# Peptides against a protein of PDB entry 1LOE, part 10

Target 1, 181 residues: chain A of PDB entry 1LOE
Amino acid sequence: TETTSFSITKFGPDQQNLIFQGDGYTTKERLTLTKAVRNTVGRALYSSPIHIWDSKTGNVANFVTSFTFVIDAPNSYNVADGFTFFIAPVDTKPQTGGGYLGVFNSKDYDKTSQTVAVEFDTFYNTAWDPSNGDRHIGIDVNSIKSINTKSWKLQNGKEANVVIAFNAATNVLTVSLTYPN
Target 2, 181 residues: chain A of PDB entry 1LOE as posed
Amino acid sequence: TETTSFSITKFGPDQQNLIFQGDGYTTKERLTLTKAVRNTVGRALYSSPIHIWDSKTGNVANFVTSFTFVIDAPNSYNVADGFTFFIAPVDTKPQTGGGYLGVFNSKDYDKTSQTVAVEFDTFYNTAWDPSNGDRHIGIDVNSIKSINTKSWALQNGKEANVVIAFNAATNVLTVSLTYPN

## One batch from the design tools (peptide; aimed at target 1 I87 Y109 N148)

Design b1_p12_1_s4 (made by RFdiffusion4, then SolubleMPNN; from b1_p12_1, 6 letters changed)
Fold by OpenDDE base, seed 3:
Structure b1_p12_1_s4 (fold): chain B 181 residues (1-181), chain A 12 residues (1-12)
Amino acid sequence: as target 1 above (181 residues)
Amino acid sequence: TVNLSATVDLAK
């Protein structure tokens, strides 16, 4: 069967296998999506299209991805919205609406978006986020309004390890976030 | 560790 894999340990200044959108760039061997300013959106796409679903055979791919991230958000009010890992059509463009994490543009379900995201959300948007106001991880399907969420206690400025896996046999997407000891 | 899961149909 067809298999695609890649690994980026150090993000270079001219990373050929990434497409940068908006304010996204690399510095000090890290992928940096935004700066600590208002109204900034940045994204990075893997440059080669990934064959997830074959319409002719009906086959759907399994996948697993892992990454490490750091967020600086010392309070709950004067901070940005967070970030996502996402899968979207090849012609996807960054979205600039506040609170939509650069990926979505509505809390209403829109199947034409064809976008799935795992969000790491650091800002409480009363219009769509869980009512407890907690920072949270979420699974988003064609909407910024998550189909499922779980509270996440951010360790400010610390490295978090994430594993995201999809089982095509069950259609179950799993997310694991750990702060290593 | 924080764990989360959901059913997602990627055949779209």
Scores: peptide ipSAE 0.760, ipTM 0.964, DockQ to the pose 0.899
OpenDDE base, seeds 1, 2, 4, 5: peptide ipSAE 0.746, 0.759, 0.731, 0.739; ipTM 0.962, 0.962, 0.960, 0.961

Design b1_p12_2 (made by RFdiffusion4)
Pose (drawn by RFdiffusion4):
Structure b1_p12_2 (pose): chain A 181 residues (1-181), chain P 12 residues (1-12)
Amino acid sequence: as target 2 above (181 residues)
Amino acid sequence: SWFFDNIVTSFE
């Protein structure tokens, strides 16, 4: 049995238990992944590796994460590219920016990726996004093309509360995001 | 992470 847990309710200026990659930094008690600036990537990882499954027993971890996040765009129309919570190898480094969300390099399945991410995607990329063109939440496994998506209406500058849970008994990954009110 | 390809998805 192995458990890993943490909570950070207010981020401080020297959050030593996070690894920052790209433009990720903490400011005014928030984790800032990108400022409202063109063509940039920011990533932050929790510093401890987490044992998510075991080859000797074949057991896989149950887990829950929750966080509040804000997307603040210049207006409701011109908004790119989005935000991900991701599970990746211990040595993960930033991948392709733009619509690939710093996490993937292809629309095709890439076994060497070994990452699954839940995306909160704010920009329709004709090549792989749901053709309806809506902003959406997606589950991505080793590809930027989501295996499943759900349209989501972005509330600019507002706090969204999200819970992602994995039940090892069913292998169900559930994502919930709620806007207050 | 073999089980990544066996993930079932749900939204709330």

Design b1_p12_2_s1 (made by RFdiffusion4, then SolubleMPNN; from b1_p12_2, 4 letters changed)
Fold by OpenDDE base, seed 2:
Order: structure tokens, then sequence, then C-alpha cells
Structure b1_p12_2_s1 (fold): chain B 181 residues (1-181), chain A 12 residues (1-12)
């Protein structure tokens, strides 16, 4: 049994425990994923592989992740797609398809992607997003089409606190988002 | 198989 933990309170210009992909970078001690223009994808990966499950033994780890984020999306039409927290294979690469948040490439379930994500989605994609058109939190398993969603009232430009927890015993992934003001 | 094949989800 092993335990891996890390904490980043300030993101430095040479954050060695992160692997940046695409347009991801750090500025003003924050992790910034995009250049806020069309056709941009940015990601940041924790630099060390994390053993969440063992294919030989079938053992699965508990995990909990917490982070704070800010999104500037003053309207619902001329905005980016949002972002995800995701778990993917170590050789994962940015995906460039529009609306796929840089993580997925299909609304069809593809177990070979081996990717699970929590999305914070600011753009309505008719083909797969909830029909009410709301900004939403989604849980995505091997597809951009979420297996579960919750409407999200974005507070523009304000800090949101997120907690994502997985209980291996119950096989339950729990997501919470709050605005402390 | 990966842990998320039959994952259950909850929002709080």
Amino acid sequence: as target 1 above (181 residues)
Amino acid sequence: MPFFDNIKTKFE
C-alpha cells in the first residue's frame, strides 16, 4: 500500500511537478490553461504517475482532490468551453476537437480512452450537453457526454472551491462546488 | 478493468 499526496498553493514559473501541454502555463502564481482565444487547448498534468488502480490485483485507491478556480465568462455565446479535472493514462495528449475540453474526442463511449473527468462546462454543445442549455458540472467517463450533470450558476470572476472525492469501497465519485464569496 | 467502469456519481 502506498499513498501519494501533493499541494500547490502558488504556481511558479517553473513548476517542476507539472507537465504543461498545449497552451497551459503559469502566470501571477496561477495555473492558466488557455490564451483566451479561439482554437486553444491547454493542460497540466501532475508529473509523476499516480497508482489509482492495479490491473493485476484489482486494488483501487481512494482519492480526494481539492482546488480553487476562477472563470471569466461574461456571456454564454462568445466563450470558451470550460475546463476539466481529469484522470487519464500517462501518455495522454491534448485533444483538439471543439467542445471536447481538450480531453475527449467523441460523445460515444470509448473504453480505450481510459479517461474520467469532472467538467466545468461553460458552453452549450447541442449534440451532448444537457438540453436545458445551462452551464453545468459534469462527470465524464470515456466520453464528453456526461454520465451525470448538475446545473451550475457561475459567479463570473469569483473563486469557486471544488472537492472531488472517490470512495473505492463504494465506487462513488462525489463532486462539490461552492462559492465562499 | 479501470476503476471507473461502473462508477457511481453524486453531486453535493
Scores: peptide ipSAE 0.690, ipTM 0.952, DockQ to the pose 0.859
OpenDDE base, seeds 1, 3, 4, 5: peptide ipSAE 0.599, 0.652, 0.587, 0.596; ipTM 0.916, 0.930, 0.917, 0.908

Design b1_p12_2_s2 (made by RFdiffusion4, then SolubleMPNN; from b1_p12_2, 7 letters changed)
Fold by OpenDDE base, seed 3:
Structure b1_p12_2_s2 (fold): chain B 181 residues (1-181), chain A 12 residues (1-12)
Amino acid sequence: as target 1 above (181 residues)
Amino acid sequence: MPFFDKLKTDFK
């Protein structure tokens, strides 16, 4: 079987294996997706196409990804929307609609987007987010409206560890978020 | 169809 792997422990100013979109950039060895201003969208794509699904054979690859992140969102009002880890076609472009995390553009299922995302959502959008209004982790398939969500008690400014694993045999995507410190 | 069309999910 073929295996592709990559690891980025320190994000540099000339990160050749990333394609930056919008306001995404690196500073202090971190990947920063947005500026501290309104109406900002930033993304970073792994520069090499990854063959997760083979359209000819139908084969699907297993994958596991892990990362750490920090969000500053001391309240639920004057904050951004959060961020996503996503898998999308190579020609994917940033989306600018508010609340769509720069990835989606509709709450309606759109198979043509061919995008799956794990969202870490800090802003309650009444039109599609869980009715309890909690900050949440969501799994999004071709829509900003998550197919599954879990309440997330954000620890403001603290480093979170995320593990996202996909088992091709069972077709199960598993998400784990922990605060080690 | 792409794998994620019928994606199953779980949270740990």
Scores: peptide ipSAE 0.584, ipTM 0.918, DockQ to the pose 0.878
OpenDDE base, seeds 1, 2, 4, 5: peptide ipSAE 0.552, 0.575, 0.538, 0.524; ipTM 0.920, 0.915, 0.915, 0.909

Design b1_p12_2_s3 (made by RFdiffusion4, then SolubleMPNN; from b1_p12_2, 5 letters changed)
Fold by OpenDDE base, seed 3:
Structure b1_p12_2_s3 (fold): chain B 181 residues (1-181), chain A 12 residues (1-12)
Amino acid sequence: as target 1 above (181 residues)
Amino acid sequence: MPFFDKIKTSFK
């Protein structure tokens, strides 16, 4: 069984296993996706292509990823959209449409996107977000309109722990977010 | 590619 793994404990100024897009950069050993200004999009991609799904054979890999993040969004109106963990084709490029988290460009299901994302969404977009207006975790498949969401009570400025796992045998994508202690 | 159409989801 082929296995690919990587771990980044500290993000350095010359992080060779990441491809930075847009305003993404590293500072103070952290990956920072955006500047604290309007109209900013930043992404970071793992630099080596990995085989999660094979269009020729139909094989799909199991995967698990974990990370921690901090987001500052003290209110619901004067804040950015949040961020995503995503898996996309190797030629993926940042998307600049507002509310699309730099990954998608439509609320319509687009199979040509070939993109799966877990969003941590801090801004309510009435056109596609859950009608209760809550900040939420969303699972996005080929669309910014999540196929499933869970309300998320953001602890502003606190470190969150995320685990995302996919079981290829069951096709279940599982997401966990916790705030330690 | 049927992968995308077959994804199921779960939150812990």
Scores: peptide ipSAE 0.655, ipTM 0.947, DockQ to the pose 0.809
OpenDDE base, seeds 1, 2, 4, 5: peptide ipSAE 0.577, 0.640, 0.570, 0.573; ipTM 0.937, 0.944, 0.936, 0.936

Design b1_p12_2_s4 (made by RFdiffusion4, then SolubleMPNN; from b1_p12_2, 6 letters changed)
Fold by OpenDDE base, seed 3:
Structure b1_p12_2_s4 (fold): chain B 181 residues (1-181), chain A 12 residues (1-12)
Amino acid sequence: as target 1 above (181 residues)
Amino acid sequence: MPFFDNIKVDFK
């Protein structure tokens, strides 16, 4: 069985296994996706292509990823949209449409995008987000409109631990978010 | 199987 793994405990100024897009950069050993200004989009891609889905055979790989993040969003109005962990084709480019988290460009399902994301969404977009207006975790398959969501109580400025696992045999994506401190 | 179509989600 083919396996690929990587681990980044400290993000360096010359992180060779990441491709930075837009405003993404590293500072103080952290990956920072955006600047604290309007109209900012940043992404970081693992530099080596990973065989997640085989379009010819239909086979899908198992995967597990874990990461820690901090978001500063003290209110619901003067804040950015949040961020995503995503899997996309190797030629993926950042998207600049507001509310699309730099990954998508439509609420309509588009199978040609071949993009799946776990979103950590801090801004309520009336056109596609859950009607309760809660900050939420969402699963996005080929659309910014999530196939499933869960309300998320953001602890502002605190470290969140995330684990995302996909079991190809059961077709189950598991998402866990905790605040250990 | 189409790309991640009809996946089931488990929030823990």
Scores: peptide ipSAE 0.623, ipTM 0.929, DockQ to the pose 0.731
OpenDDE base, seeds 1, 2, 4, 5: peptide ipSAE 0.541, 0.608, 0.537, 0.563; ipTM 0.903, 0.924, 0.911, 0.914

Design b1_p12_3 (made by RFdiffusion4)
Pose (drawn by RFdiffusion4):
Structure b1_p12_3 (pose): chain A 181 residues (1-181), chain P 12 residues (1-12)
Amino acid sequence: as target 2 above (181 residues)
Amino acid sequence: PPFFDNIVTEFE
């Protein structure tokens, strides 16, 4: 049995248990992944590796993560590219920016990726996004093309509370995001 | 993590 847990309710200026990659930094008690600037990537990882499954027993971990996040755009129309919570190898480095969300490099399945991410995507990329053109939440496994999506209406500048849970008994990954009110 | 390809998804 192995458990890993943590909580950070207010981020401080020297959050030594996070690894920052790209433009990720902490400001005014928040984790800032990108400022409202063009063509940038920011990532932050929890510093400890987490044992998510075991090859000797074949057991897989149950887990829950929750966080509140804000997307603050200049207006409701010109908003790119989005935000991800991701599970990747211990040595993960930033991948392609733009619509690939710093996490993937292709629309095709890439076995060497070894990452699954839940995306909160704010920009329709004709090549791989749901053709309805809506902003959406997606589950991505080794590709930027989501295996599943759900349209989501972004509330600019507002706090969204999200819970992602994995039940090892069913292999169900559940994502919930709620806007207050 | 071979179970990544066996993930079932839900949205709430």

Design b1_p12_3_s1 (made by RFdiffusion4, then SolubleMPNN; from b1_p12_3, 5 letters changed)
Fold by OpenDDE base, seed 2:
Structure b1_p12_3_s1 (fold): chain B 181 residues (1-181), chain A 12 residues (1-12)
Amino acid sequence: as target 1 above (181 residues)
Amino acid sequence: APFFDDLKTKFE
């Protein structure tokens, strides 16, 4: 049995356990994914590969992650697409297509992507987002088109607490978002 | 098959 854990309370200017991609960087002890402009993508990967699934043995790991984030999106028009927590192969690269959150590149299911993401989506993309147009949390498997979504009442500029847990025995991914303040 | 092929989901 293998266990990997890490905790980052304050993101430093030279955070050695993160790999930054695109416009991702740290400032004021926070991880910042993008600049507040159009057509920008940024990502940060944990620098050490994590063995979630072993294709040879079929073993699957349990995991739990928690984080706090702040989004400033005062309207639904002139805003970015949101962000994701994602798990992807080690050679994963940022994706630049609009609406794909820097992670996916199609609404069609692509089994070769091997990417799972929890999205916090602030922009309504008619082609794949829930038809009610709500900001939403989504769970994405090999596609930007979520396999499940929940309407998200964004509290603009407030800290949200997220817990994402995967139970390998039941094959259930659980997502919780709360605003403690 | 990878774990995500039949992934079940829940929001709490």
Scores: peptide ipSAE 0.733, ipTM 0.961, DockQ to the pose 0.842
OpenDDE base, seeds 1, 3, 4, 5: peptide ipSAE 0.712, 0.718, 0.688, 0.719; ipTM 0.959, 0.953, 0.957, 0.962

Design b1_p12_3_s2 (made by RFdiffusion4, then SolubleMPNN; from b1_p12_3, 6 letters changed)
Fold by OpenDDE base, seed 2:
Structure b1_p12_3_s2 (fold): chain B 181 residues (1-181), chain A 12 residues (1-12)
Amino acid sequence: as target 1 above (181 residues)
Amino acid sequence: APFFDKLKVKFE
């Protein structure tokens, strides 16, 4: 049994425990995933592999992550797709397809992807998003099409606090989002 | 089986 933890309060210009992909970078002590333009994809990976699931033993770890984010999306049409917290194999690479949040490349379930994401989705993609068109939090397992969603009332430009916890004993993934201010 | 095979979701 082992425990791995990390905390980043201020993101520095040389954040050694992150691997940046695509347009991801740090500025003003914040992690910035994209440029404020169309067709930009950025990701940041924790630099050390995390043994969440061991295929040999079948052991599964509990985990909890928390973060604060700000999104500027003043409307529903001239905005990007949102972002995810995701877990993927160590050789994961950014995906460039529109609407796939840089993580997936299909709405079809692909068991070989081995990727799970909690999406904070700000753009309605008719082909896979909930039909009500709401901004939403979604749980994505091997597909951009969420297995479950919850409507999310974005407070534009405000800090949101997120907690994501997984209980290995119950297989329950718990997601909470609050606006403390 | 991968841990996500039986994933259950709770929103709080």
Scores: peptide ipSAE 0.738, ipTM 0.965, DockQ to the pose 0.831
OpenDDE base, seeds 1, 3, 4, 5: peptide ipSAE 0.615, 0.735, 0.708, 0.721; ipTM 0.940, 0.965, 0.962, 0.963

Design b1_p12_3_s3 (made by RFdiffusion4, then SolubleMPNN; from b1_p12_3, 5 letters changed)
Fold by OpenDDE base, seed 3:
Structure b1_p12_3_s3 (fold): chain B 181 residues (1-181), chain A 12 residues (1-12)
Amino acid sequence: as target 1 above (181 residues)
Amino acid sequence: APFFDKLKTKFE
């Protein structure tokens, strides 16, 4: 069984196993996706292609990823959109449409996108977000319109722990977010 | 792709 793994405890200035896109960069040993200004999009990709699903054989791999993040969004109006963990084709490029989290470009299902994302969404977009207006975690399949969401009570400026696991035998993607402190 | 078509989701 082929296995690929990596771990980044401290993000360095020359992080060779990441490809930075847009405004993404490292500072103070952290991955920082955007500048603290409007109209900014940044991404970081694992530099080596991995085989999660194989279109020829139909094989699908198990995977698990964990990370911590801090987001500053003290209000619901003068803030950015949040961020995603995503899996996309190797030639994926940043998307600049507002509200699309730099990953998608439509609320319509687009199978050619071949992109799945877990979003941590801090801004309510009336056109596609849950109608209750809550900040939320979403699972996005080929669309910014989530196939499943969970309300997320953001602890502003606090470190969150995320675990995302996919079981290939059951086809279940599980998402967990906790605040340990 | 089968991955996208068969995906189920859960929050814990």
Scores: peptide ipSAE 0.707, ipTM 0.953, DockQ to the pose 0.815
OpenDDE base, seeds 1, 2, 4, 5: peptide ipSAE 0.685, 0.700, 0.658, 0.689; ipTM 0.954, 0.953, 0.944, 0.954

Design b1_p12_3_s4 (made by RFdiffusion4, then SolubleMPNN; from b1_p12_3, 5 letters changed)
Fold by OpenDDE base, seed 3:
Structure b1_p12_3_s4 (fold): chain B 181 residues (1-181), chain A 12 residues (1-12)
Amino acid sequence: as target 1 above (181 residues)
Amino acid sequence: APFFDKLKTEFK
């Protein structure tokens, strides 16, 4: 069984196993996706292609990823959109449309996108977000309009722990977010 | 078909 794994405890200034896109960069040993200004998009990709799904053999891999993040969004109006963990084709490019988290460009399902994302969404977009207006975690398949969401009570400026696991046998993607402190 | 076509989801 082929296995690919990586771990980044401290993000360095020359992080060779990441490809930075847009405004993404490292500072103080952290991955920082955007500048603290308007109209900023940043991404970081794992530099080596991985075989989650093989179209020739039909094989699908299990995977698990974990990470911690801090987000500053003290209000619901003068804040950015949040961020995503995503899986996309190797030639993926950042998208600049507002509200699309740098990953998608439509609320319509687009199979050609071939992109799956877990979003941590801090801004309510009336056109596609859950109608209750809550900050939320979403699972996005080929669209910014999530196939499933869960309300997320953001603890502003606090470190969150995320675990995302995919079971190929059951075809279930599981997302967990906790605040340990 | 890609694995995500019929993706099932769960929040813990």
Scores: peptide ipSAE 0.743, ipTM 0.964, DockQ to the pose 0.856
OpenDDE base, seeds 1, 2, 4, 5: peptide ipSAE 0.696, 0.713, 0.722, 0.694; ipTM 0.956, 0.956, 0.965, 0.954

Design b1_p12_4 (made by RFdiffusion4)
Pose (drawn by RFdiffusion4):
Structure b1_p12_4 (pose): chain A 181 residues (1-181), chain P 12 residues (1-12)
Amino acid sequence: as target 2 above (181 residues)
Amino acid sequence: TLTATVDLKAVF
């Protein structure tokens, strides 16, 4: 049995248990992944590796993560590219920016990726996004093309509370985001 | 809510 847990309710200026990649930094008690600036990537990872499954027993971890996040755009129309919570190898480095969200390099399945991410996507990329053109939440496994999506209406500058849970008994990954009110 | 069946052993 192995458990890993942590909580950070206010981020400090020297959050030594996070690894920052790209433009990720902490400011005014928040984790800032990108400032409202063009063509940039920011990533932050929890510093401890987490044992998510075991080859000797075949057991897989149950887990829950929750966080509040804000997307603050210049207006409700010109907003790109989005935000992900991701599970990747211990040595993960930033991948392609733009619509690939710093996490993937292709629309095709890439076995060497070994990452699954839940995306909060604010920009329709004709090549792989749901053709309805809506902003959406997606579950991505080794590809930027989501295996499943749900349209989501962004509330600019507002706090969204998200819970992502994995039940090892069913292999169900559940994502919930709520806007207050 | 959004759900999917994800095999983490296949991923990793």

Design b1_p12_4_s1 (made by RFdiffusion4, then SolubleMPNN; from b1_p12_4 with T1S T3S A10E)
Fold by OpenDDE base, seed 3:
Structure b1_p12_4_s1 (fold): chain B 181 residues (1-181), chain A 12 residues (1-12)
Amino acid sequence: as target 1 above (181 residues)
Amino acid sequence: SLSATVDLKEVF
């Protein structure tokens, strides 16, 4: 049995276990992905590769990750796209195409991207987002077009708690988002 | 909550 774990309670200016990409940086002990301007992309990667599955045994890892985030999106039109939690190959690079959350590079399914993402999407893109136009949580497999979504009632500027769990026995990925009392 | 089936062996 192999287990890898990490915890970051306060993000420091010299966070050694993170790789920052694009405009990502730390401030006031928080990880900040973007500047408050148009056309900004930022990412942060855990610096050590993780072992998702073993090709020799066929065993797939279970995992649970949790984090807290804040988004400022006071309206539905003059705001950015949101953000993702994602898993991708170690050589992954930020993508700058608008609407693709810094992770994908087209509106089409691309198996070669080898990317699983959970999106927290604050901007309605007619071409691929749920037709109701709601802000939403989505599970993305090699595509900006989510395999499943759920409407998300954003509490602007408030801390949201997220838990993402993967059960290897069932291959079910589960996302929970709550706003504490 | 939101759930989906994902085959990680096929993705990675």
Scores: peptide ipSAE 0.806, ipTM 0.981, DockQ to the pose 0.948
OpenDDE base, seeds 1, 2, 4, 5: peptide ipSAE 0.787, 0.805, 0.747, 0.777; ipTM 0.980, 0.981, 0.976, 0.979

Design b1_p12_4_s2 (made by RFdiffusion4, then SolubleMPNN; from b1_p12_4 with T1D A10E)
Fold by OpenDDE base, seed 2:
Structure b1_p12_4_s2 (fold): chain B 181 residues (1-181), chain A 12 residues (1-12)
Amino acid sequence: as target 1 above (181 residues)
Amino acid sequence: DLTATVDLKEVF
């Protein structure tokens, strides 16, 4: 069984195992995806391709990823859209359409995007977000319209801990978000 | 927790 693992405790100015796209950069040992202005998109990719499934054997990988993030969104109307953790083909490029979190390019399902994303969405887009208007976590498969969502009570400026796990035996993707005390 | 069923072989 093949295993790929990595850990980044502090993001350096020349982080060799990340590929930065768009406005993504590191500062003060943190990964920063966008500037605090409108119309910015930034991404960071793990630099080595990962093998999700093997077409010869049919085996699908289990995976677990964890990270900590901070979002400054003191209100729900004058803020950015949020961000995603995503898996996409190696030639993936940043997408600039508003509301699509840098990973999608339309409001419609697109099988050819070959993208699975976990969104942490801070802006309510009427056309595709849950109708209650809550900030939310979503699981996205080839679409900005999540296949499932959960309301997320943002603690502004506080560190959130995220764990994303995939169980290949059940095909269940699990997302956990907590604010440590 | 938030969960969903995803068939990665169909996506990738």
Scores: peptide ipSAE 0.818, ipTM 0.982, DockQ to the pose 0.945
OpenDDE base, seeds 1, 3, 4, 5: peptide ipSAE 0.804, 0.814, 0.781, 0.807; ipTM 0.982, 0.981, 0.980, 0.982

Design b1_p12_4_s3 (made by RFdiffusion4, then SolubleMPNN; from b1_p12_4, 4 letters changed)
Fold by OpenDDE base, seed 2:
Structure b1_p12_4_s3 (fold): chain B 181 residues (1-181), chain A 12 residues (1-12)
Amino acid sequence: as target 1 above (181 residues)
Amino acid sequence: SLSAVVDLKEVF
C-alpha cells in the first residue's frame, strides 16, 4: 500500500516541501495566504504529487488531513472571501477571479477544473452561497457552488482545528472544525 | 461536522 504523509508544525522561510503561489508566504512560522489589501490571492501546494487513485486497479486512496488556522474577520462586509483546502492537478495555478477563493475561475460547474475543495467562506456571495448569508464551510466539487454546506460560527482571531477525512469505501468526505480553547 | 459524497475517480 502506497502512503504519503507530511507534517509541518512550523512554517519556515524556506519551506522545502511547499510551492508558494501568488501572494502566499511564510512569516513568524505561519503560512500566510494573502496580504492585508484588496484583491490578493495566495496558495501553497504540497510539493510532492500525491496518488489519489490507481487507474490500473481502480483503488482509491483514503486520506486524512488536519490543520490549524486563524482568520481575522471582525465583520462580514469589509473582509476577504476566506480560503480553501483543495486537491487539484499538479499543474494547477492560482485563480484570480473575485469570490472564487483562488481555486475556481467562474461561477459555473467546470468538470475540467478537476478540483475538490473544502471552503471556509467568510464572505456572502449572493450568486452561489447559502441564502442565509452565514459564514460557512463547504465541500466543492469542480464548482464554487458547494455540494453541501454548514454554517460556521467564526471566532474572530482564534485558532480553529480542522480535520478533513475521505473514506474511499463510502466516498464520504468529512470535515470537522472545532475551537479547542 | 459536514460531509458529502465525492467520487474522486470521476473528478481526477
Scores: peptide ipSAE 0.811, ipTM 0.981, DockQ to the pose 0.957
OpenDDE base, seeds 1, 3, 4, 5: peptide ipSAE 0.796, 0.809, 0.761, 0.786; ipTM 0.980, 0.981, 0.978, 0.980

Design b1_p12_4_s4 (made by RFdiffusion4, then SolubleMPNN; from b1_p12_4 with T1S T3S A10D)
Fold by OpenDDE base, seed 3:
Structure b1_p12_4_s4 (fold): chain B 181 residues (1-181), chain A 12 residues (1-12)
Amino acid sequence: as target 1 above (181 residues)
Amino acid sequence: SLSATVDLKDVF
């Protein structure tokens, strides 16, 4: 059994273990994905490839990731789409299509995208989002149309703690979001 | 919390 781990408590201007894409950058020791303007997309990738599963043995990795984020979305209409935590092939590139959270390129399922994402979605897209129109957390497999969602009561401008865990024995991906204090 | 079944071997 082999384990890979990393921790970033302060994001520096020359963060060597991150690959920045689009408008992603660091400021004030935080990772900032976009500018506060329309039609902006930014991403940051962990620079080292991770071994998710072994084709020879069939073994699949367990993983746990945690992070803290702040999002400003004071209303439901004049705001951006949100963001994702995602896993994709090493040659993945940012996608600029509106509403696709920078990781997908159409509203259709596309197996060739080879992308798993956890979305934190702040904008209601009628064509694919839950019909109740709520801000939501979603689990996305090769599609902007989530395989499962849960309503998310955003606390605007407050720090949220996220834990994402994958259990290889059950193939269950679990997402938790809390607002401490 | 939110959960879903994902077959990573099928995705990657």
Scores: peptide ipSAE 0.798, ipTM 0.980, DockQ to the pose 0.948
OpenDDE base, seeds 1, 2, 4, 5: peptide ipSAE 0.776, 0.794, 0.737, 0.772; ipTM 0.979, 0.980, 0.975, 0.978

